# Ledger of designs, part 97: peptides against a protein of PDB entry 1BH9

Target 1, 89 residues: chain A of PDB entry 1BH9
Amino acid sequence: FSEEQLNRYEMYRRSAFPKAAIKRLIQSITGTSVSQNVVIAMSGISKVFVGEVVEEALDVCEKWGEMPPLQPKHMREAVRRLKSKGQIP

## One batch from the design tools (peptide; made by RFdiffusion4, then SolubleMPNN)

Design b2_p25_6_s2 (from b2_p25_6, 11 letters changed)
Fold by OpenDDE base, seed 2:
Structure b2_p25_6_s2 (fold): chain B 89 residues (1-89), chain A 25 residues (1-25)
Amino acid sequence: as target 1 above (89 residues)
Amino acid sequence: MEEKLKEALEALMEEILKKLIEEAG
């Protein structure tokens, strides 16, 4: 990937949800307080997930013969492909 | 609880996807 692509990748990766937001979401579903370790784990998973989606989206963009920046259609297609591969639910 | 955590993870992933799409727009 070009330097520009990598820069965008990093920006998206850094845009992962703050721990506070992750904690709130988890607690809203579990109905109970969650440990710091759970939040940390979920935060880590989130960052990895963002990376996987962005990488796939960049690949989609390239394979479609298009140039960055990534567009919503690339992200949506990336998700479909990742689901098809069984990498994400 | 394990199932709820799985549910939470999936919900989180959905929110992240929304955010990524928004930022790409």
Scores: peptide ipSAE 0.533, ipTM 0.878, DockQ to the pose 0.850
Fold by OpenDDE base, seed 1:
Structure b2_p25_6_s2 (fold): chain B 89 residues (1-89), chain A 25 residues (1-25)
Amino acid sequence: as target 1 above (89 residues)
Amino acid sequence: MEEKLKEALEALMEEILKKLIEEAG
């Protein structure tokens, strides 16, 4: 794929959930306030996760002989593959 | 708390997947 197309999906990698949203989600589950460091860690993990999914989805798209933009079917297949590889829960 | 953090991470991943699929749609 072109550099421009790859750059587009780099934006996905950099823009996961906002820290405020991450904090709210964690607190809704833990039932208590969480530290800024925990939110930062979760934010970092989220960005890595997005990157892994998008990279796998692009690989799926290419292997299927298709071109961007990515479609839901590429994302869903990427998740299935990553789970089978044990790379995501 | 460790189990809750694990649960939170998994929930976050699920929400991210939903977002990615929505953006791709």
Scores: peptide ipSAE 0.540, ipTM 0.880, DockQ to the pose 0.862
Fold by OpenDDE base, seed 3:
Structure b2_p25_6_s2 (fold): chain B 89 residues (1-89), chain A 25 residues (1-25)
Amino acid sequence: as target 1 above (89 residues)
Amino acid sequence: MEEKLKEALEALMEEILKKLIEEAG
């Protein structure tokens, strides 16, 4: 895709959940307080994860001979492919 | 706690996927 099209989806890679929301989610599962460093780490991992999914979804879209914007079907297929490759859990 | 953190990360990933699909809808 063109540089302009790629730029549109950079926001997804940057747009993870806010740290406060991440902290709340983690603490709801662990049942105890979580350090800021853990939240920072989880935030970073989340951004990488989003980037991987979007990148794969764009590849799916292209391989299907379709054009942006990405649709739910592209995202779902991307996740399936990444899981099958063992690139995401 | 390591297992709990893994659970938390996976839950976070699920929420992120939900958001991505919503944004794509």
Scores: peptide ipSAE 0.534, ipTM 0.878, DockQ to the pose 0.856
Fold by OpenDDE base, seed 4:
Structure b2_p25_6_s2 (fold): chain B 89 residues (1-89), chain A 25 residues (1-25)
Amino acid sequence: as target 1 above (89 residues)
Amino acid sequence: MEEKLKEALEALMEEILKKLIEEAG
């Protein structure tokens, strides 16, 4: 793929939710305060998760014989495949 | 609490997926 697509891949990997937003989301579900360590862990996992999804989407795009940039359909198909593989819940 | 954290992680993943789809649009 083009440098532009590779750049987008890297951008997606780095575009994780800010820690403050992650903390708020977790707290809204747990109903209690969340430690900084938990937020850090969730942030790290999220970055890895983004990378896995984008990587799968790139594979989908290539297998479909399509050119960049990635489209929503590639992302949706990637998610379906990852769930099917049991890689994500 | 363990189950809640798992639920929170799943919710976070869903939000990330929404964001990725939006950015791809």
Scores: peptide ipSAE 0.538, ipTM 0.878, DockQ to the pose 0.842

Design b2_p25_6_s3 (from b2_p25_6, 11 letters changed)
Fold by OpenDDE base, seed 3:
Structure b2_p25_6_s3 (fold): chain B 89 residues (1-89), chain A 25 residues (1-25)
Amino acid sequence: as target 1 above (89 residues)
Amino acid sequence: MEELLKKAKEKLMEEILKELIKNAG
């Protein structure tokens, strides 16, 4: 797939998971406030994770002989494959 | 705190996956 297509997904990832939302989620679980550094670290980890899932989904899409944009079926299959590989819980 | 952050990471991953699937297309 083209670099342009990957860039569009990168922009999507940045807008879809804002730091404020990540902070709220972490605090709801821990029951305490979290530092900006923790939020930044978790944001970075999340970005890498999204990249791994999207990469797998693109591979699924390609192997099925299809073209982007990715559909829910590609994402669901990617998750199944990553779990099978032990790359995600 | 490490255990709490580990749980938070796992839950965050789950939520991210849900959003990626829901918003794909």
Scores: peptide ipSAE 0.435, ipTM 0.851, DockQ to the pose 0.904
Fold by OpenDDE base, seed 2:
Structure b2_p25_6_s3 (fold): chain B 89 residues (1-89), chain A 25 residues (1-25)
Amino acid sequence: as target 1 above (89 residues)
Amino acid sequence: MEELLKKAKEKLMEEILKELIKNAG
């Protein structure tokens, strides 16, 4: 598969989970102010995470003999597989 | 603090997964 759809998901992630939103989420859990560096780190982790999930989903799609675009069923299966591998909680 | 950050990470991951599934296609 091309990287086109992967890039779209990354772009979506950036728009859906901007630094402000990430900061709010973290602060809601920690109960304290969060530095920009922490937000940046969490943003980076998120990017890597999305990439891993999408790559797994693309693999699922291919293994099922289907073609892009990815569908919810591919994502759900990807999540299941990644959980079984211990790569995500 | 490390445990709290871990919780934050996990919650963020869960949210991301929900959105990815919801918006796939």
Scores: peptide ipSAE 0.447, ipTM 0.857, DockQ to the pose 0.897
Fold by OpenDDE base, seed 1:
Structure b2_p25_6_s3 (fold): chain B 89 residues (1-89), chain A 25 residues (1-25)
Amino acid sequence: as target 1 above (89 residues)
Amino acid sequence: MEELLKKAKEKLMEEILKELIKNAG
């Protein structure tokens, strides 16, 4: 895939998990308020994580001889592969 | 707090995966 195609997915990644949503999710789990710094850190980690999953899904799509957009089957396969590599729990 | 953050991280990752799969296509 081209650099431009990857860039479009990067834009998608950045918009998918805003800080407000991250904060709400963490607070719902911990049952307490979360500092802005923790939200920033978790947001950054999430962005990196999404990037890794999407990159793997793009590799899957390419290896299967298919074209974008990514489908659920690409994402599911990417997750399976990343788990097998020990890159995600 | 460390255990809570670890739990939060795991749940966050799971939620992210669900959303990625849901929004794919």
Scores: peptide ipSAE 0.435, ipTM 0.849, DockQ to the pose 0.915
Fold by OpenDDE base, seed 5:
Structure b2_p25_6_s3 (fold): chain B 89 residues (1-89), chain A 25 residues (1-25)
Amino acid sequence: as target 1 above (89 residues)
Amino acid sequence: MEELLKKAKEKLMEEILKELIKNAG
């Protein structure tokens, strides 16, 4: 990957998810309160998940002979590929 | 609770994907 691709990937990989938003989403589904540790765990999982999707999208972009930044079509194709590989539900 | 958390995780992943697609470009 190009330096620009790596930089963008790193930005996504290191991004922090809003804990409050994650907590609200979980509670809206479970109907119960969740602990701080659960939110932290979900935040970590989310970060890893984003990294995996972005990595796949960068690979798609490269394989299509295109340059960053990533576009919706790269993300959609990445999702399709990850689903077909069973890496995401 | 495990099943509920699993559902929450899956929904979170779906929302994240929507945001990634929306914010791409």
Scores: peptide ipSAE 0.446, ipTM 0.858, DockQ to the pose 0.957

Design b2_p25_6_s4 (from b2_p25_6, 11 letters changed)
Fold by OpenDDE base, seed 1:
Structure b2_p25_6_s4 (fold): chain B 89 residues (1-89), chain A 25 residues (1-25)
Amino acid sequence: as target 1 above (89 residues)
Amino acid sequence: MKKKLEEALKALMEKILEELIANAG
């Protein structure tokens, strides 16, 4: 893949999620206030999760003999594969 | 609380997937 595509992939892996939004989501489910450390942990897990999905999607794209940019079908297939491998819920 | 955190994580992952798919292409 091109240097640009590799750079985009790295951007996904390094993405930071909005802490405020994550905090609100967690609190809406737990029904209680959530600490900053919990939000940080959830943010980190989410970043890793995105990287794994994108990595798998790129693999799918390559296996199908196609080229980036990634399309919804690549993402959906990646999710199916990762679930099959037990790597994501 | 642990179970609820797990539920929160699952919900977050689902939301992330929806956004990744929506932004693909």
Scores: peptide ipSAE 0.514, ipTM 0.874, DockQ to the pose 0.954
Fold by OpenDDE base, seed 4:
Structure b2_p25_6_s4 (fold): chain B 89 residues (1-89), chain A 25 residues (1-25)
Amino acid sequence: as target 1 above (89 residues)
Amino acid sequence: MKKKLEEALKALMEKILEELIANAG
């Protein structure tokens, strides 16, 4: 499988971003009710974000000479690298 | 509210990262 195919599969497998859960999380931070549009926007951003993290993790896995599925160590290293690049907070 | 939304986004991202790590493998 190509890196892109694996990425698409991972995105499919983890595509569930429950509106209710996201809404509750946002409201717990803001302390006020949040609109559906805000939830949708946050969901969209999150999906893109996951894609970027998975892509980086796949790159880590490949560079370490390992094969999928991704392991926690790949994810942790991906996060570290993305933070270092300033691509994620 | 603007700052709080940014904080909410950061919190959401952190939670997602935790789940990605926990469910890897």
Scores: peptide ipSAE 0.510, ipTM 0.875, DockQ to the pose 0.952
Fold by OpenDDE base, seed 3:
Structure b2_p25_6_s4 (fold): chain B 89 residues (1-89), chain A 25 residues (1-25)
Amino acid sequence: as target 1 above (89 residues)
Amino acid sequence: MKKKLEEALKALMEKILEELIANAG
């Protein structure tokens, strides 16, 4: 799929990573307050991560001869593939 | 803190994956 097709998920990615939610999640794990810079870094990494997963899912969708919007099966398969490649935990 | 942040990142990634799957379709 083209970069334009991937771009359609940008608004979703932005809404999925609100600063407050990320901060709360990190703090729930670290047990301490988290700096703004850490939240920013985590947000950036997360956005890249989402992009990679979505790209893989779109590839799955294409290989299966299907078209967007992505379905749960595409996402699940993408995750499996990325894990098998060691690209994600 | 380094290890804790690493754990946080992993947890965040897991949450993201769950969210992506849940919101697909």
Scores: peptide ipSAE 0.504, ipTM 0.872, DockQ to the pose 0.919
Fold by OpenDDE base, seed 2:
Structure b2_p25_6_s4 (fold): chain B 89 residues (1-89), chain A 25 residues (1-25)
Amino acid sequence: as target 1 above (89 residues)
Amino acid sequence: MKKKLEEALKALMEKILEELIANAG
């Protein structure tokens, strides 16, 4: 992992997916109030998910003989690979 | 409720993927 990139993604995630936004999303789908614990769990899953996608994208970048920073094409390929492995929907 | 939570998780993951792709580079 590139520490710099990981930090950027982590900071971005925290700003783009705050607990309040996650809570609103869940509630819009479930049609009912959601506990803080559920929001925390979903936030945690999101963190792990981001890590898995970034890791896969870094592998793609390396396998293609390219150097960081990650580009959209690396992310898209990572998604395809993770979907094929059934690791993401 | 379990199905709805699963739907919520899927939706969240899709949004995350969209943002990761859009903000790469």
Scores: peptide ipSAE 0.506, ipTM 0.874, DockQ to the pose 0.893

Design b2_p25_7_s1 (from b2_p25_7, 13 letters changed)
Fold by OpenDDE base, seed 2:
Structure b2_p25_7_s1 (fold): chain B 89 residues (1-89), chain A 25 residues (1-25)
Amino acid sequence: as target 1 above (89 residues)
Amino acid sequence: SLMEKALQAVFDFAYEQLLKEAEEA
């Protein structure tokens, strides 16, 4: 894809999920309060994850002979592939 | 471990958000 098309998806990598939501998720699992540093770390990891999924999804889209914008089917396939490669949990 | 489960939950959340955004595109 073109640089312009790829740049549109940088938004996904730049986007930060609400810290409050991440905090709630973590605390729902641990049952205890979590520090700001843990939330920040998890937020950062999430950004990396999103970036990897989007990049893989773009590859899927292209390999399927399709054009942007990315569709849910591209995201679903991307995650499946990344899991099979052991790149994401 | 609990932290691994927490990480997985965060990834699941992020994934669902990606799906939502893709559906709205």
Scores: peptide ipSAE 0.564, ipTM 0.898, DockQ to the pose 0.874
Fold by OpenDDE base, seed 4:
Structure b2_p25_7_s1 (fold): chain B 89 residues (1-89), chain A 25 residues (1-25)
Amino acid sequence: as target 1 above (89 residues)
Amino acid sequence: SLMEKALQAVFDFAYEQLLKEAEEA
């Protein structure tokens, strides 16, 4: 797929994870309030993660001879591949 | 560690959201 297509997907996926939701999630794990800096750091890492998953999913989609929109099967396969490559935990 | 658990939780959350969005597409 083109760089434009990839960028559109990345932008879309990044915007779906607001800091407020991340903050609440982290606090549910720690049981205490978290600093803005921690939320920013986690948000940044999350955005990188999302970008990598979407990029891999697009690769999967292309390898399977399919076209967007991405389907759950592409996302599932992407994560499996990234884990096998050691690129995500 | 708590930080590692939090990070994993964030990744899990993000993944679930991606699946949800893909299902709705």
Scores: peptide ipSAE 0.560, ipTM 0.897, DockQ to the pose 0.900
Fold by OpenDDE base, seed 1:
Parts: sequence; C-alpha cells; structure tokens
Structure b2_p25_7_s1 (fold): chain B 89 residues (1-89), chain A 25 residues (1-25)
Amino acid sequence: as target 1 above (89 residues)
Amino acid sequence: SLMEKALQAVFDFAYEQLLKEAEEA
C-alpha cells in the first residue's frame, strides 16, 4: 500500500476514545470511581491496541489480494490472528 | 482481576468502534 493509504489509516492510531466513556466503562467493571491516571493509562493502551489491529488488518487485506478501505471482515480476521499470536488478550 | 476485566472491556469497546468505522467506510 502507498504511504498515503498508510497515513489515512494512521488516523486510527491517533484517534482517542472519549475519556468519559472509558471512565464509565471501567467503573461499570470495578463498581467504584477510578483515577484520572487509570483512565489515561487505559486510553493509551487502547490506542496501541487499535494501531496493532489496523496494521494487522492491512496485512490481511493485502494477503487476501484486496484493497482499502478496510472492511469489518479484515478487522475480525486481524483480531483473530493477533489473539493466536498472543499479541492481544 | 478487576483491572484485567476492565482492560478487556476497553479492548472490546475499541474493537466495536473499529467495526463501526469500517462499516461506515
């Protein structure tokens, strides 16, 4: 894929999920309030996760002889592969 | 642990957002 195409998908890496949503999600699990530092850490980890999934999805897309934009099937396969490699839980 | 569960939930959330974005592309 071209650098331009990769740059477009880099937006997935740069994208941030709303802190408020992350906070609510964590609190729904823990049942108590969480610190800003925990939210920031989880947000950062999620960004890394997104980047890894998108990169793997691009690899899947290329291996299947297809072209962007990425489709749900590429994302689904990417996650399956990353799990099998032990790179994501 | 609770933190591990929270992390998994965050990943699930992120994954769903990726799927949504891909569906809209």
Scores: peptide ipSAE 0.561, ipTM 0.897, DockQ to the pose 0.895
Fold by OpenDDE base, seed 3:
Structure b2_p25_7_s1 (fold): chain B 89 residues (1-89), chain A 25 residues (1-25)
Amino acid sequence: as target 1 above (89 residues)
Amino acid sequence: SLMEKALQAVFDFAYEQLLKEAEEA
């Protein structure tokens, strides 16, 4: 990975989705109020997921002989690969 | 299970956000 790729990866690893958004999303599925602990857990898992997708996307980008910033096609391919590997649902 | 569905939804949400950010980059 290039320094630029690593910088992008770290940037995404530091990012997080708002707890409120996660809570609303979960509650839309469950139909009932969700505990703070569940929101925290889902938020954490979400962050890990993002990191894995971005890292895979950076690898895709590099393998395709391209350079950051990541494009939608890199993200799409990354998710496809991760699903194929069974690393994400 | 319900939690599994919630997890999948969270992943879908995150993925959509990543795509959105990539489109704006």
Scores: peptide ipSAE 0.563, ipTM 0.899, DockQ to the pose 0.890

Design b2_p25_7_s2 (from b2_p25_7, 12 letters changed)
Fold by OpenDDE base, seed 5:
Structure b2_p25_7_s2 (fold): chain B 89 residues (1-89), chain A 25 residues (1-25)
Amino acid sequence: as target 1 above (89 residues)
Amino acid sequence: SAMEKALQAVFDAAYAELLAAAEAA
């Protein structure tokens, strides 16, 4: 893959939601306060999720014989495949 | 469970960001 695609991959891999945003999101679902440790854990999990989706999307792109950069269709297919493999919920 | 729903919400949000980024590429 091109340097551009690799740079994008690293950007996605390193990206993470701010703790405050994660906390608000979780609390909006649970309706209760969330501990700092839970926020940290969820932040880490989301980062791993992004990495797995991007990695799968890169594989999809390659297997389809297409060139970078990743497109939404690659992301959609990646998530579908990861779900079918039971790697993500 | 509530925690499972929260996890799914986090994943959905992350997925939305990825799609937006891909659309902007």
Scores: peptide ipSAE 0.535, ipTM 0.897, DockQ to the pose 0.839
Fold by OpenDDE base, seed 1:
Structure b2_p25_7_s2 (fold): chain B 89 residues (1-89), chain A 25 residues (1-25)
Amino acid sequence: as target 1 above (89 residues)
Amino acid sequence: SAMEKALQAVFDAAYAELLAAAEAA
């Protein structure tokens, strides 16, 4: 893969939703306030999720014999595979 | 549970952003 693709991969792995956005999302679903620790945990989980999806998508792209950059179809297939492997819900 | 739904929502949101980024590339 190209240097550009690897750079994007690194950016995805380090990406995380802002605390406020995650807090609002959880509160919207639960109907109650959530602690800072819960927000931190969810932030960490989302970061790990992004990294795993991108890594799997890169693998999909390679296995399909295609060249970078990653396309939406790679992301869709990555999620399907990760669910099949039981690595994500 | 509510927490499980929240977790799924976080994944969905993250996935949406990844998809958007891929579409823009």
Scores: peptide ipSAE 0.535, ipTM 0.897, DockQ to the pose 0.842
Fold by OpenDDE base, seed 3:
Structure b2_p25_7_s2 (fold): chain B 89 residues (1-89), chain A 25 residues (1-25)
Amino acid sequence: as target 1 above (89 residues)
Amino acid sequence: SAMEKALQAVFDAAYAELLAAAEAA
C-alpha cells in the first residue's frame, strides 16, 4: 500500500468507541450490568475489527484500480470478503 | 448467547461508524 493508504489505515485503527458507549450497547442487549473487563475486551475486539475492515477495504480499493479516500462501497465489499473468509461473523 | 449477540452488535455499530466516516470523506 501507499503511504497514504497506510496512514489512513492507522487513523481508523486508532478510532474506537468510548468505553461508556460500549457498556451501554452491551447492556441494552443483555438487559443486565456488564463488568469492566467485558467492556475492555469488547473495546479491544472492536478496534481489531475496525482495523481488519479498513485493511480489507484498502485492498479492495487498490484491486479495483481506485484511489483513496475509501468509499462506502469499499467498506461494504470488505465486510463481504471478510465474512466469506470466515474472519468476521 | 447474550455475549455473542453483544459481539455482533459491537461489530454492527463499528461498521456503521466506518460507513458514516466513508460517506463523509
Scores: peptide ipSAE 0.535, ipTM 0.897, DockQ to the pose 0.903
Fold by OpenDDE base, seed 4:
Structure b2_p25_7_s2 (fold): chain B 89 residues (1-89), chain A 25 residues (1-25)
Amino acid sequence: as target 1 above (89 residues)
Amino acid sequence: SAMEKALQAVFDAAYAELLAAAEAA
């Protein structure tokens, strides 16, 4: 599948999930202030996560004999598979 | 742990964005 599609989903994530939002999210869970370094780390981890999910979703799409663009059903199945393989929590 | 929960929350948020993107595609 197209690397371009992979990049598009990453772009969507980056634009819709800014550092400020990540910081607020983490602080809402931890109940304390979070350093910029932690935000950067979490941002990086989320990027890796998105990449893995999209890659798996592309595999699902291919395995199902379907063509891009990815649909919600591909994303749902991808996450299920990644959890099953222990690649994501 | 708190950090594990935070990580999970980040994953959940990212997943939500991916679903939204896929729905909009």
Scores: peptide ipSAE 0.537, ipTM 0.897, DockQ to the pose 0.829

Design b2_p25_7_s3 (from b2_p25_7, 14 letters changed)
Fold by OpenDDE base, seed 1:
Structure b2_p25_7_s3 (fold): chain B 89 residues (1-89), chain A 25 residues (1-25)
Amino acid sequence: as target 1 above (89 residues)
Amino acid sequence: SAMEKALQAVFDFAYQQLLAEAEAA
């Protein structure tokens, strides 16, 4: 598979979203301040999510008999499959 | 709940980043 694209996705998975941005996002929804631990937990869960979506998308690409790079249609199908499996909300 | 909505929002944000990357490839 495209090594360059996979490296970028791995970078997304390893890198936490900016804590300030995630904190503001959560607070905009909850209407209250959130602790640093909650932000860390949400960031960690998002990393797991990214990893699972990419892995599933690679599987979709392979099963469709297609070659990388991954396209938006692979990501969309990956999320649908993961939801059907109960692996993501 | 609000926390569940927040979690979903975080997933949506991450998903949009993945889509943007895939569209740019």
Scores: peptide ipSAE 0.572, ipTM 0.899, DockQ to the pose 0.821
Fold by OpenDDE base, seed 2:
Structure b2_p25_7_s3 (fold): chain B 89 residues (1-89), chain A 25 residues (1-25)
Amino acid sequence: as target 1 above (89 residues)
Amino acid sequence: SAMEKALQAVFDFAYQQLLAEAEAA
């Protein structure tokens, strides 16, 4: 697979979840203030989620006999499969 | 629960970001 795309996803996984954005998102749902520890935990879980989706998407791409780069259809199928397996909500 | 809904929202957010990244590739 393309190392370039994988590197971008790795960089994204590390930086795509700023604490401020996650905090605002959680607060919009709960309607209450959120502790820093909760934000950190949610950020960590999100990074794990991203990793699992990308890994599954790579598998989908290979199983479909397709070549990189990963496309949105691979991501969509990956999420469907992970939900079916009960690995993500 | 509220926390479960929050978790789902965070995952949805992350998913949309992944889609955007894939579209930009």
Scores: peptide ipSAE 0.573, ipTM 0.901, DockQ to the pose 0.824
Fold by OpenDDE base, seed 3:
Structure b2_p25_7_s3 (fold): chain B 89 residues (1-89), chain A 25 residues (1-25)
Amino acid sequence: as target 1 above (89 residues)
Amino acid sequence: SAMEKALQAVFDFAYQQLLAEAEAA
């Protein structure tokens, strides 16, 4: 697979999600203040999610007989499959 | 629950980031 794209995804996964944005996002849902620990936890879970989606997308790409880089259609299909497997909400 | 909804929202956010990356590839 494309090392270039995979490297980008890996770097993204390793990077912290924007805490402020995540905090605001969560607060918009909960309607109340959110602790730093919650933000950290959600961020961590998100990184796991990213890894799972990328992995699934790579599998989709391969199964479709296509070559990297991953395209939006691979990501969309990956999410659908993961949802059907109950691996993501 | 609220936390479940929050988790879903965060996943949606992450998904959008991945999608954007794929679109830019």
Scores: peptide ipSAE 0.579, ipTM 0.901, DockQ to the pose 0.850
Fold by OpenDDE base, seed 4:
Structure b2_p25_7_s3 (fold): chain B 89 residues (1-89), chain A 25 residues (1-25)
Amino acid sequence: as target 1 above (89 residues)
Amino acid sequence: SAMEKALQAVFDFAYQQLLAEAEAA
């Protein structure tokens, strides 16, 4: 797929992860308040993660001879592959 | 560690959101 298509997917996905939501999630795990810097760091890492998953999913979709929009099966396969390659935890 | 768990939780959250969006597409 074109770089433009990839960028649109990445931008769309990243917009769904506001700092407030990330902060609440982290605090639910740690049981204590977290600094804004920690939230920013986690948010940034999360955006990178989303980009990698989407890129891999688009690659999977294309290799399977399919076209967007991405489906759950593409996302599931993408994560499996990324974990296998050690690119995500 | 708590930080490692938090990071994993964030990734899990992001993954679930991607799945939800894909399911709605």
Scores: peptide ipSAE 0.567, ipTM 0.904, DockQ to the pose 0.908

